# Ledger of designs, part 179: peptides against a protein of PDB entry 3H8D

Target 1, 122 residues: chain A of PDB entry 3H8D
Amino acid sequence: DMKRQQRFFRIPFIRPADQYKDPQNKKKGWWYAHFDGPWIARQMELHPDKPPILLVAGKDDMEMCELNLEETGLTRKRGAEILPRQFEEIWERCGGIQYLQSAIESRQARPTYATAMLQNLL

## One batch from the design tools (peptide; made by RFdiffusion4, then SolubleMPNN)

Design b2_p25_8_s1 (from b2_p25_8, 8 letters changed)
Fold by OpenDDE base, seed 4:
Structure b2_p25_8_s1 (fold): chain B 122 residues (1-122), chain C 122 residues (1-122), chain A 25 residues (1-25)
Amino acid sequence: as target 1 above (122 residues)
Amino acid sequence: as target 1 above (122 residues)
Amino acid sequence: SWEKFVEWLRSRGLVPLPEMYEFYP
């Protein structure tokens, strides 16, 4: 259903090991989520000391947020929601297009707004 | 046409008198714009040393951006675009609802997405 | 809930930080 609202969110995070260190010693990462209606379609994690993690619905369900959007509380967290382009720009830079394409080709990806848009562009 | 894309933008500004002062002496304000399709519907300015300025299409055309969205270049300015709520939250805090309502009641406001939404809520 | 979401994040090894500051009049 292409009428589902596409909403994007971003939150900064630190590693558990850094939790009680001084601020200057807390390496910050970013957690990104794309919700296609109530359910997550893509998840992306920028870590301070390892490659970006890209995750797509269907293929990576066990590593992705299992809560629906309402359950997460993200919509009630000021500053968490971001514009589509703020997500897509990073997604593209991290190789997300190729990652999702591969998931589609291997029949691992669950159909989402993201798969539809990609398939429309290829 | 309620199918027009609603886009919101925010840019910081300094006063002309502060332009060549040291950074610590440049008081920063914020310029906000709501575009209903190609044309501006609302404009808001947060100033460091005076009350917020609220402007609505029809009533305040002579004080508002006269360029269409494409002409402004705002869509090509990184970080300029903001979420609807980022605009609306400030708009509401500054008394924008009452301001727009008054403009509607006085028949000064040009019909826009903003007027339609407000009239739908009242 | 947000608390449940935070717990999920932590289980993945992610400790969320507080919201970034925004200017308001």
Scores: peptide ipSAE 0.278, ipTM 0.571, DockQ to the pose 0.462
Fold by OpenDDE base, seed 5:
Structure b2_p25_8_s1 (fold): chain B 122 residues (1-122), chain C 122 residues (1-122), chain A 25 residues (1-25)
Amino acid sequence: as target 1 above (122 residues)
Amino acid sequence: as target 1 above (122 residues)
Amino acid sequence: SWEKFVEWLRSRGLVPLPEMYEFYP
């Protein structure tokens, strides 16, 4: 059902190798997630030294958050939740529309709110 | 219609008298707004040296933002838009529920998304 | 739990930071 609550989150991260370094030497990345109800629909990662990683449900399940939203604790982490546009803006800049479209066309994408929205846009 | 887009914003402010003082002497407040579609439904102000100000449509029109949402430029101000809960949490802590309820009971409140939600909660 | 989620992130080579920052301010 497309009535499910759409929620978006981001958290900053560093690489394990930088974990014990001084702040100036911790190269920061960003992890993003779109949850369609309790389950993740899209995930992306902005890295400081490599191209963004885009992931969509169905196609990339093994690389995506396997915990349901409540299990993640994200909803209880102050500052983690973001507005839809704060996710979508980055998603679009990183080529997410094309990525998801390709996943749909190859029948790799699981139907989600994201796939429905994209199909409405096309 | 209760399908209208609900959007929330906050911006920091300082008192005019502190405008030209050093940063440590600029006591910061926060201005919040809930827009029910294009028009404001609720407004609140957190001040560093006085009680919060709560305002609701109908009752407090003359003290509330008179510009429609598009006219404010808030939607184009990066960082101004916040999540519903980021507004509601402060609203609740400041006694907003009781304030709005009283406005409804006195028939001073204009029907908005906020009034509808409160009536559903009671 | 958050701890379980952090563990999952670490398994992907991601160490979450407690401090939040605007990536695109």
Scores: peptide ipSAE 0.265, ipTM 0.562, DockQ to the pose 0.342
Fold by OpenDDE base, seed 2:
Structure b2_p25_8_s1 (fold): chain B 122 residues (1-122), chain C 122 residues (1-122), chain A 25 residues (1-25)
Amino acid sequence: as target 1 above (122 residues)
Amino acid sequence: as target 1 above (122 residues)
Amino acid sequence: SWEKFVEWLRSRGLVPLPEMYEFYP
């Protein structure tokens, strides 16, 4: 449904093992989410010490945010919401296009705004 | 066309008469734009000393940005791009819904993403 | 709720930074 609002968010995070360390010893990561209407369509995690994690609805449901957007409280957190391009730029750099394409081809992807846009582009 | 990218921008401005004054004597305004694909759909100006100016495509073409988005250079200006809600919140506060609605009813509005969204809402 | 979301993040090994606990006015 093209009427669904596409909203993007990011949250900086640290690892549990770092939470009691001095600031200089905390390695920061970033959690990204694309919500297609109320439900997550894509999730992306930039970790400081391992490769990025890319997740797409349908294929990776068990690892993705299970809360709808309103339940997360993200819309009420200052600085959490980002522009689409702020998500897409990182997504593309991390190989997200190929990842989602493969999920579509293997029929693991749930149709979302993201799958539709990719299919239109290809 | 629902595939067209909706992008929003704002630029602070000062009045020409203030450009050589001390900083404390410069009154800042804000120029807002909504681009529906390459072309502007809505324009809004917040002035420090007079009522807001609202403009919609079709009705106010002669007063709106005549450059396509790429020509403006806005996409390359740091801090210029804003979230849709950052535009819409101000638009609504300034009476933009009623303004656009009236333009549609009088058949002065060119169809855009903005007109379509409003028509879906009403 | 935000608290539930934070709990979910923690269960995944992600601890949100305190800066994200500020609400919009």
Scores: peptide ipSAE 0.274, ipTM 0.574, DockQ to the pose 0.667
Fold by OpenDDE base, seed 1:
Structure b2_p25_8_s1 (fold): chain B 122 residues (1-122), chain C 122 residues (1-122), chain A 25 residues (1-25)
Amino acid sequence: as target 1 above (122 residues)
Amino acid sequence: as target 1 above (122 residues)
Amino acid sequence: SWEKFVEWLRSRGLVPLPEMYEFYP
């Protein structure tokens, strides 16, 4: 089968409580996603005042974007798509390798491009 | 053999004659490059006051960047690397498909990822 | 749709800001 396209996206966000505050009082976070074809493989959230959230398919499906890539509209938003390394760099900083590895070992991770790449690396 | 990584870059430039003018008088251009592994496959220049320049390996080697990717330092310049589609979109707008096709047909084009992809498409 | 995605984000407590412009090829 043809390999699915790996696409990565990033969206800045603020907290609902901050959405009507002045810009200087809006604490920005970043929502990241890795789509393995149409379906999300990894999700990551950098929050301004709490630890980063790492999510992997299979384990964290309930917290991950349920929309397929086309349904999100991300591909049609300028600046949303990022390079793989722009995602991976943050993923690594946040302990994503270890997180995904643990999910694989516990058999919680759904097989994705991400799981395959990690298993190839280790 | 392992497939070479396709990487794309974009750098703004101004004309030497404008480099010491006020910002409002500096007409910006854009330099684009597609590297097929370490070696450039395509180069593109969007000039502010003349037609875009399209260059393909083999045909236009004398006008293209002679440095391999590592030598350019582009990989170490923040914001320089762009998504493949960001390159291809401009390439297409500028008639790059036709240009590369012609270079292939005239046997001027050096085989690259770009030539292969185009031949696969046509 | 983007609107649906924004709604999903909001449901997770994430308000995308600033809003990103549509891409028109």
Scores: peptide ipSAE 0.280, ipTM 0.571, DockQ to the pose 0.698

Design b2_p25_8_s2 (from b2_p25_8, 9 letters changed)
Fold by OpenDDE base, seed 5:
Structure b2_p25_8_s2 (fold): chain B 122 residues (1-122), chain C 122 residues (1-122), chain A 25 residues (1-25)
Amino acid sequence: as target 1 above (122 residues)
Amino acid sequence: as target 1 above (122 residues)
Amino acid sequence: SWEKFIEWLRSRGLVPEEEMYELYP
């Protein structure tokens, strides 16, 4: 059912090697998640020292958040939730449309709100 | 019609007297707006040196944003738009519920999505 | 729980930043 609530979240992170350094020496990255109802549909990571990582449900399940949305505590973490466009803008810039499309075509993508929206656009 | 799109925005500001000072001497405030469709329904301001200012449509029109949403450019300003709860949490903490309720009871509040929601809650 | 989520992030090699964006001054 495509009527599920779509929610988006963002968490800043640093590299493990930097966690005990001074703030000026902590290179920051960003973890993003799109939840289609209780389960994650898309995930992406912006790293300070390597290309963005894009992940989609079905294809990348082992690398994606395995916790359901309620289990994550994200909905209760102040500042974590973001607007759809705040996710989509980054997703698009990172090549997420092509990534998801390829996953659909290869039959690796699990049907989600994201796959449905993409198929409607094409 | 209570089906109008509800959109919320936040803009940081500094005091005019601080605008030419070093960053460490610029005390930051926050301007918030709730738009009920094209027109503002609620506005609030968090100041570094005085109590929060709460404003509601009908009562405080002369102090509120007079531009319609499209005229403001807020929808095109990256980072300006926020989630409903990001507005409501601050609104509640600042006593906005009581402020709006008083405005309704005094017949000063113009009917908006905000007034309707409050009346449903009571 | 949030703690489990943080541990999951760490297991992926991501250390959440201690300073989260504040929604209010």
Scores: peptide ipSAE 0.214, ipTM 0.514, DockQ to the pose 0.486
Fold by OpenDDE base, seed 3:
Structure b2_p25_8_s2 (fold): chain B 122 residues (1-122), chain C 122 residues (1-122), chain A 25 residues (1-25)
Amino acid sequence: as target 1 above (122 residues)
Amino acid sequence: as target 1 above (122 residues)
Amino acid sequence: SWEKFIEWLRSRGLVPEEEMYELYP
């Protein structure tokens, strides 16, 4: 059902090695998620010291959040939810369109709102 | 058309008297707007030194933004757009429901998405 | 739960930083 609610979230993170350092020495990254209804469709991670990670449902299930949206508590975490464009701008900048397209073409991607939107664009 | 896009924005501001002060002495306020399609439906201002201001279309047109959404440039200002709940939570806390209800009952309010939603709630 | 989510993030090597806020909460 493409009428499912599309919701986006982000969480700042630091590296485990930095968690006990002084604040000035904690390098920040960002975890992003796109939920298509209750289930994650896309995940993205911006790291301070390595390339961005892009993940799409079906292909990368083992690396993606296994909890449904309600289980995560993201909807109850103040400041976690973001606008679609706040996710999409970064996704696009990181090559997400090409990544998802490849996953579709290889038949690795599970159908989601994201796959449908991309298929409509191309 | 209740299918119009509902978009919300906020802009921080400082008092004119503080604009030339040291940063530590600039007291911050917040300007909020709800656009029902191209036209403003609600406006709200949180001030550091006076009560919140609530404004609704039809009643308070002279005090509200006179530009349509495209003219404002708000959609092009990074960080200005916010989620509906980010607006509504503050609106509700400031007594916005009662304010809008009174405007409807006095026949001062122009029909907007906001008036329709309130009428559906009550 | 949020705790379960945080645990999942940590298992992935991500330590959440609590910097989220809302205006005039």
Scores: peptide ipSAE 0.215, ipTM 0.502, DockQ to the pose 0.516
Fold by OpenDDE base, seed 2:
Structure b2_p25_8_s2 (fold): chain B 122 residues (1-122), chain C 122 residues (1-122), chain A 25 residues (1-25)
Amino acid sequence: as target 1 above (122 residues)
Amino acid sequence: as target 1 above (122 residues)
Amino acid sequence: SWEKFIEWLRSRGLVPEEEMYELYP
């Protein structure tokens, strides 16, 4: 249902190996999520030490957050929710459009708000 | 099964409203948990601005951690695990014995290591 | 729950930056 609420979140993270280091020695990354209603549609990870990771529903389910939005607690975490453009700007910069398009063309992506929007744009 | 491992944990917390305040303005509380095997038996919260909260399995399930111990990640968080006495000392000071006893007598408590120990003591 | 989510992140090799939990009154 395309009337589902679209919500976006980001969480800063560090690597497990850095968790007990001094703050100056902790390399920060960012985890991003797009939820299409209760379920994640896209996930993105900006790592400090490797290329960005892009994930889309249907193709990358095993690597994406399996919790529904309510289960994550993200909606109750101050500062976690971000504006759509704050997600999309990074998504686009990381090649997300091409990644999702490829997943659609290979029939690996399941339909989501994201696939619909992209298909409308193309 | 009384052979289940008894493990205790403590997590400092701040209120969501204080998350972005200066350190001196963040009032710290403490969340405590007693796990009887994989499931929580007792929970306790020391709030900076209100009376302690005591919770016991069976009576307060809706307010207690619903995750099994493994799901919490507490065993993997350095400094989270505490000694039994570090929990019990606070529990006793907060009136936990009477609270649990009352829950047992009202038949609201489900049997746990905690209920068994108390019943043996009384 | 938030804890479950944190654990999921950890299982993926991600540790949330915040060291303290947020509990609602």
Scores: peptide ipSAE 0.204, ipTM 0.576, DockQ to the pose 0.269; fails the geometry check
Fold by OpenDDE base, seed 4:
Structure b2_p25_8_s2 (fold): chain B 122 residues (1-122), chain C 122 residues (1-122), chain A 25 residues (1-25)
Amino acid sequence: as target 1 above (122 residues)
Amino acid sequence: as target 1 above (122 residues)
Amino acid sequence: SWEKFIEWLRSRGLVPEEEMYELYP
């Protein structure tokens, strides 16, 4: 259903090893999620000490949020929701287009709003 | 037309008196705008050294942005656009509901998406 | 629930930052 609402979220995080350190010694990362209706379509993680992680539905289900959007509580968390462009800009910079394209070509990607948009673009 | 796209923007600013001071001595404020289609409906300013300023179309036209949305270039400025809730939360905290209500009651407010939504709520 | 989501994040090795918003950014 192309009428499903597309919603995007980000959550800052710290490394488990830093959780009890002084604030100045906690390195910050960012967790991103794209929800296509109730279910996640893309996930992305910016880490302070390693390359970005890109994940797409179908291919990376075991590493992605398994909760539906309502179950996450993200829609009720102040500051969590972001604009589509805030997600897409980072996604593109991290090589997300190529990553999703490869997942589609390998038939690993589950059809989502994201796959549809990319297929339309290419 | 209730189909007009509602878009919200935020821009940080510094006081003119601080513009040539060291960065640590520049107090930052925030300029907010709600565009109802091509034209501004609400404007809001958070100042570091005085109370918030609230402005609504019709009543405060002379103090508000007179450019249409396209003319402002805001849609092309990275990081300027914000979610509706990011605007509304601050608007509410600053007494925007009461301000707009008073403007409606005094027949100073120009009809906008904002006036319609408030009238529906009350 | 939010608590469940936070637990999921932690299970992935991500500790959410407590402060996520600014009242007057």
Scores: peptide ipSAE 0.214, ipTM 0.502, DockQ to the pose 0.464; fails the geometry check

Design b2_p25_8_s3 (from b2_p25_8, 7 letters changed)
Fold by OpenDDE base, seed 4:
Structure b2_p25_8_s3 (fold): chain B 122 residues (1-122), chain C 122 residues (1-122), chain A 25 residues (1-25)
Amino acid sequence: as target 1 above (122 residues)
Amino acid sequence: as target 1 above (122 residues)
Amino acid sequence: SWEKFIEWLKSRGMVPLPEMYELYP
């Protein structure tokens, strides 16, 4: 239910082709996730050389993390968990509000804490 | 049993406070692990600016990796696995023999391949 | 598991950095 714990995580990544290059030649990206209880509600990827990828539950299930929160191991990685605002700030900057809104309007979004918050905001 | 496979791994890390610094200002540490079959037997951390951390099964379970070997993904990370001697050399240099011996004598150490080897050595 | 998670990330073209394996600050 909407009483589920909301948790947010971020991990840095590099491209496979860059993993053996010098540090200065490893272009870094960031993977973000919002978990509504055990399941992912939103995912965001900041790549170094292509547009941000925004994903929401229901619409983008096939591209989102298929593991539940405990299975990911994210809760046991120090530094991975971030504050809600640290996620939301980037989400908003990347056009996440509009993306989620469109998913709701097209009936593609699965109800989550995120959809509920947006519907109360608008 | 003592027929379990002994495997050793090493991975680098940086401090959270250094993750956004220039490459030359990111002081690198090293994390080492000895797995006795599926479970960790010894763990060691070489930090750039504080004393080495030595950990042994039974005594330090709460600070050691809680994932089994397969769950860590270390076996699938190229360059992570090291030779036994590459672990033992650093372990010995950091006072690991004395640390494990003390844990055995105080009855804090869980029996592992490492405890068996030490008891045969002494 | 963490292993499965890493493999999933890699399948999407993302290789987690070694910093993610840090256990202590």
Scores: peptide ipSAE 0.278, ipTM 0.579, DockQ to the pose 0.341
Fold by OpenDDE base, seed 5:
Structure b2_p25_8_s3 (fold): chain B 122 residues (1-122), chain C 122 residues (1-122), chain A 25 residues (1-25)
Amino acid sequence: as target 1 above (122 residues)
Amino acid sequence: as target 1 above (122 residues)
Amino acid sequence: SWEKFIEWLKSRGMVPLPEMYELYP
């Protein structure tokens, strides 16, 4: 059941308003994704000027990447893929455990590898 | 049986003779390791001035890391851990498949995750 | 496609920095 490949990715980004600024004036953020098989399970955004955004499948589908992993092209971008722990460290630091837990309890979360893992821990 | 955690690491190195040279005069190499559970399964070294070195458990134990993963401290070295594919790409490019295959055929290779995977492919 | 993904990110207010990554042909 939960035997799908878990893959994690990270993409740096800047704000649209900073696109044509000097490098020193571009404030960078980071987009993170956890794919459970072909579909995203968790998404996270670290913005330079606002609180982190945490998103979980089922609850936040409309804000999460709608493309399957293959469609994103992430697997073909060298350096985009990261280790699970690189994702999890940030996820935890941003309160992701609590966020996902709440989504599960409210029946908003779609079952994923992430939900299963968390449920096992509790 | 083959349910141990597979972890991969990469560490840059310079030649001892270059230790005190200017940065521009330090030729960097790369040390790679594949740990199958606590013990090393494969090791690889990319040198700036000589052919790559490929090592597999059982055959090359005397030249491979003798420390278990925990003892190495690699898991605590930020940036040292790499994705499996980051190892495999280099391994393959250096002829690692053939090297390990030969070690298996000669009964020199110790059974590891790496040997099992290769044997499945053949 | 990667292009679609980039556009998706942009639609979310994120301009990715693809130059930081090497594209596999």
Scores: peptide ipSAE 0.295, ipTM 0.601, DockQ to the pose 0.739
Fold by OpenDDE base, seed 2:
Structure b2_p25_8_s3 (fold): chain B 122 residues (1-122), chain C 122 residues (1-122), chain A 25 residues (1-25)
Amino acid sequence: as target 1 above (122 residues)
Amino acid sequence: as target 1 above (122 residues)
Amino acid sequence: SWEKFIEWLKSRGMVPLPEMYELYP
C-alpha cells in the first residue's frame, strides 16, 4: 500500500477588525495545517492576542478545516507549503506533543500519521 | 534498506566585488543544492550577470560542493532548507532535465536519486 | 476551492493575507 503523503502549510492572517487599518496597526497571526493524505490531521493557530490554539483530528473536527487538501487550494498557492520541521517546531513549542498525547489517552484522537509517530516516540 | 533522505537548500550570494558597495548596487545570486543522503547530487547557481550554472555529480565533481551535508552546516542554517519543488522548479526552468539527461547518456553522471528519478520519467 | 477555503478562514475570524512569491527569490 502506498503511504499517504504528509504535507504542511501555513497562511498568515489578520483580524477582521484590522482589515482596514494601516499596516502598522494590523496584528498578524498564522494558521498552520498538517495534512495526512487528503485530510487534515493537525491544525494550529497563532493569534496575536490570545494563546495558541492546537487542534487534532477526532477531538476537534468541528473546528478544523473540513475541506480536503485539494479543495483548499493550498497546493496551488505558492509559498503556502512548508517543511515538516517548520510545522513541528512550532507545534512542539506550543505544547502540541502533550496536547496530542492527552487526546490519544482520552480516546478522543482519530488515528493519523501524527498519532502514530507520537506513539512510536513514547 | 533505509532510503537516503533527499534534502534541498538555497543560499543567496553577492559578488565579491559588490561586497563593499551600497545595498542598491549589490546584485544578488542564488546557490542551490540537492543532497542525496550525505553527498551532493546536483548544484545550481543563479548569477545576476551570466547564464545559470548547472552541475551534476560525476560530471562536475570538481566544481561542486565537496563537503558532506553535515560538514556544510546547511542543516543548521535557518531558512536555508527548501522544499523539493522549490529546487526542481528552478532546475527545470534552467534546462536541468536536459543537462542531467545528457550527462547520463554520455556516461558522465554518477548514479544518484536524481538520475534514477529522471530515468523513471523517461 | 481557494475561495471556499478563504471564506472558511474568515468564518473563524481569520482574514488571510496573500503571500508574495518570486520566481527567483
Scores: peptide ipSAE 0.299, ipTM 0.601, DockQ to the pose 0.491; fails the geometry check
Fold by OpenDDE base, seed 3:
Structure b2_p25_8_s3 (fold): chain B 122 residues (1-122), chain C 122 residues (1-122), chain A 25 residues (1-25)
Amino acid sequence: as target 1 above (122 residues)
Amino acid sequence: as target 1 above (122 residues)
Amino acid sequence: SWEKFIEWLKSRGMVPLPEMYELYP
């Protein structure tokens, strides 16, 4: 349903191994999520020392957030929500379009707002 | 048309009289805008030393931004765009609901996404 | 809950930064 609210979030993180280090030695990563209504449609992880991880619903369910949006508490965390473009810019830079396209073509992607948008674009 | 993109922006400003003062003596205000598609629907100004100014399309056109969204350059100003709730929270706190309602009832308001939303709520 | 989400993130090797309150006041 295209009437579902599209909401985007990001959270900074550090590695468990860096948890007790001095701030300067804590390498920061970023977790991103696109929620299509209550459920996650895309997830993206920018890790400090490994390639970006791109995840799309249907294909990567086992690695994606299992909680619905309300369960995450993200909507109640000030600063967590971001604008769509703040997500999309990173997504595109990381090859997200091609990744999702491949998931669609392989019929691994669950239909989401993201799949619909991409299919409208291509 | 409810298909129009709703976009919100804010920009800090200082008073002309403070322009050349030391940073600590520059009282900051905030300019807010809600664009319903290309045209502004609501404008709000938080001034450092006077009451908030609320403006709605149709009623306050002469005091509102005359430029369409693209002409403003706001979409190209990093950090200017804000989430809807970042606008609405301030709008509501400043009495914007009542202000817009009054404009609707007096038939001064131009139909916008904002008027539609309010009429759906009331 | 937020706590549940934090634990989920940790299980994935991500420890959310408490400083996000300062970053996002």
Scores: peptide ipSAE 0.295, ipTM 0.592, DockQ to the pose 0.514

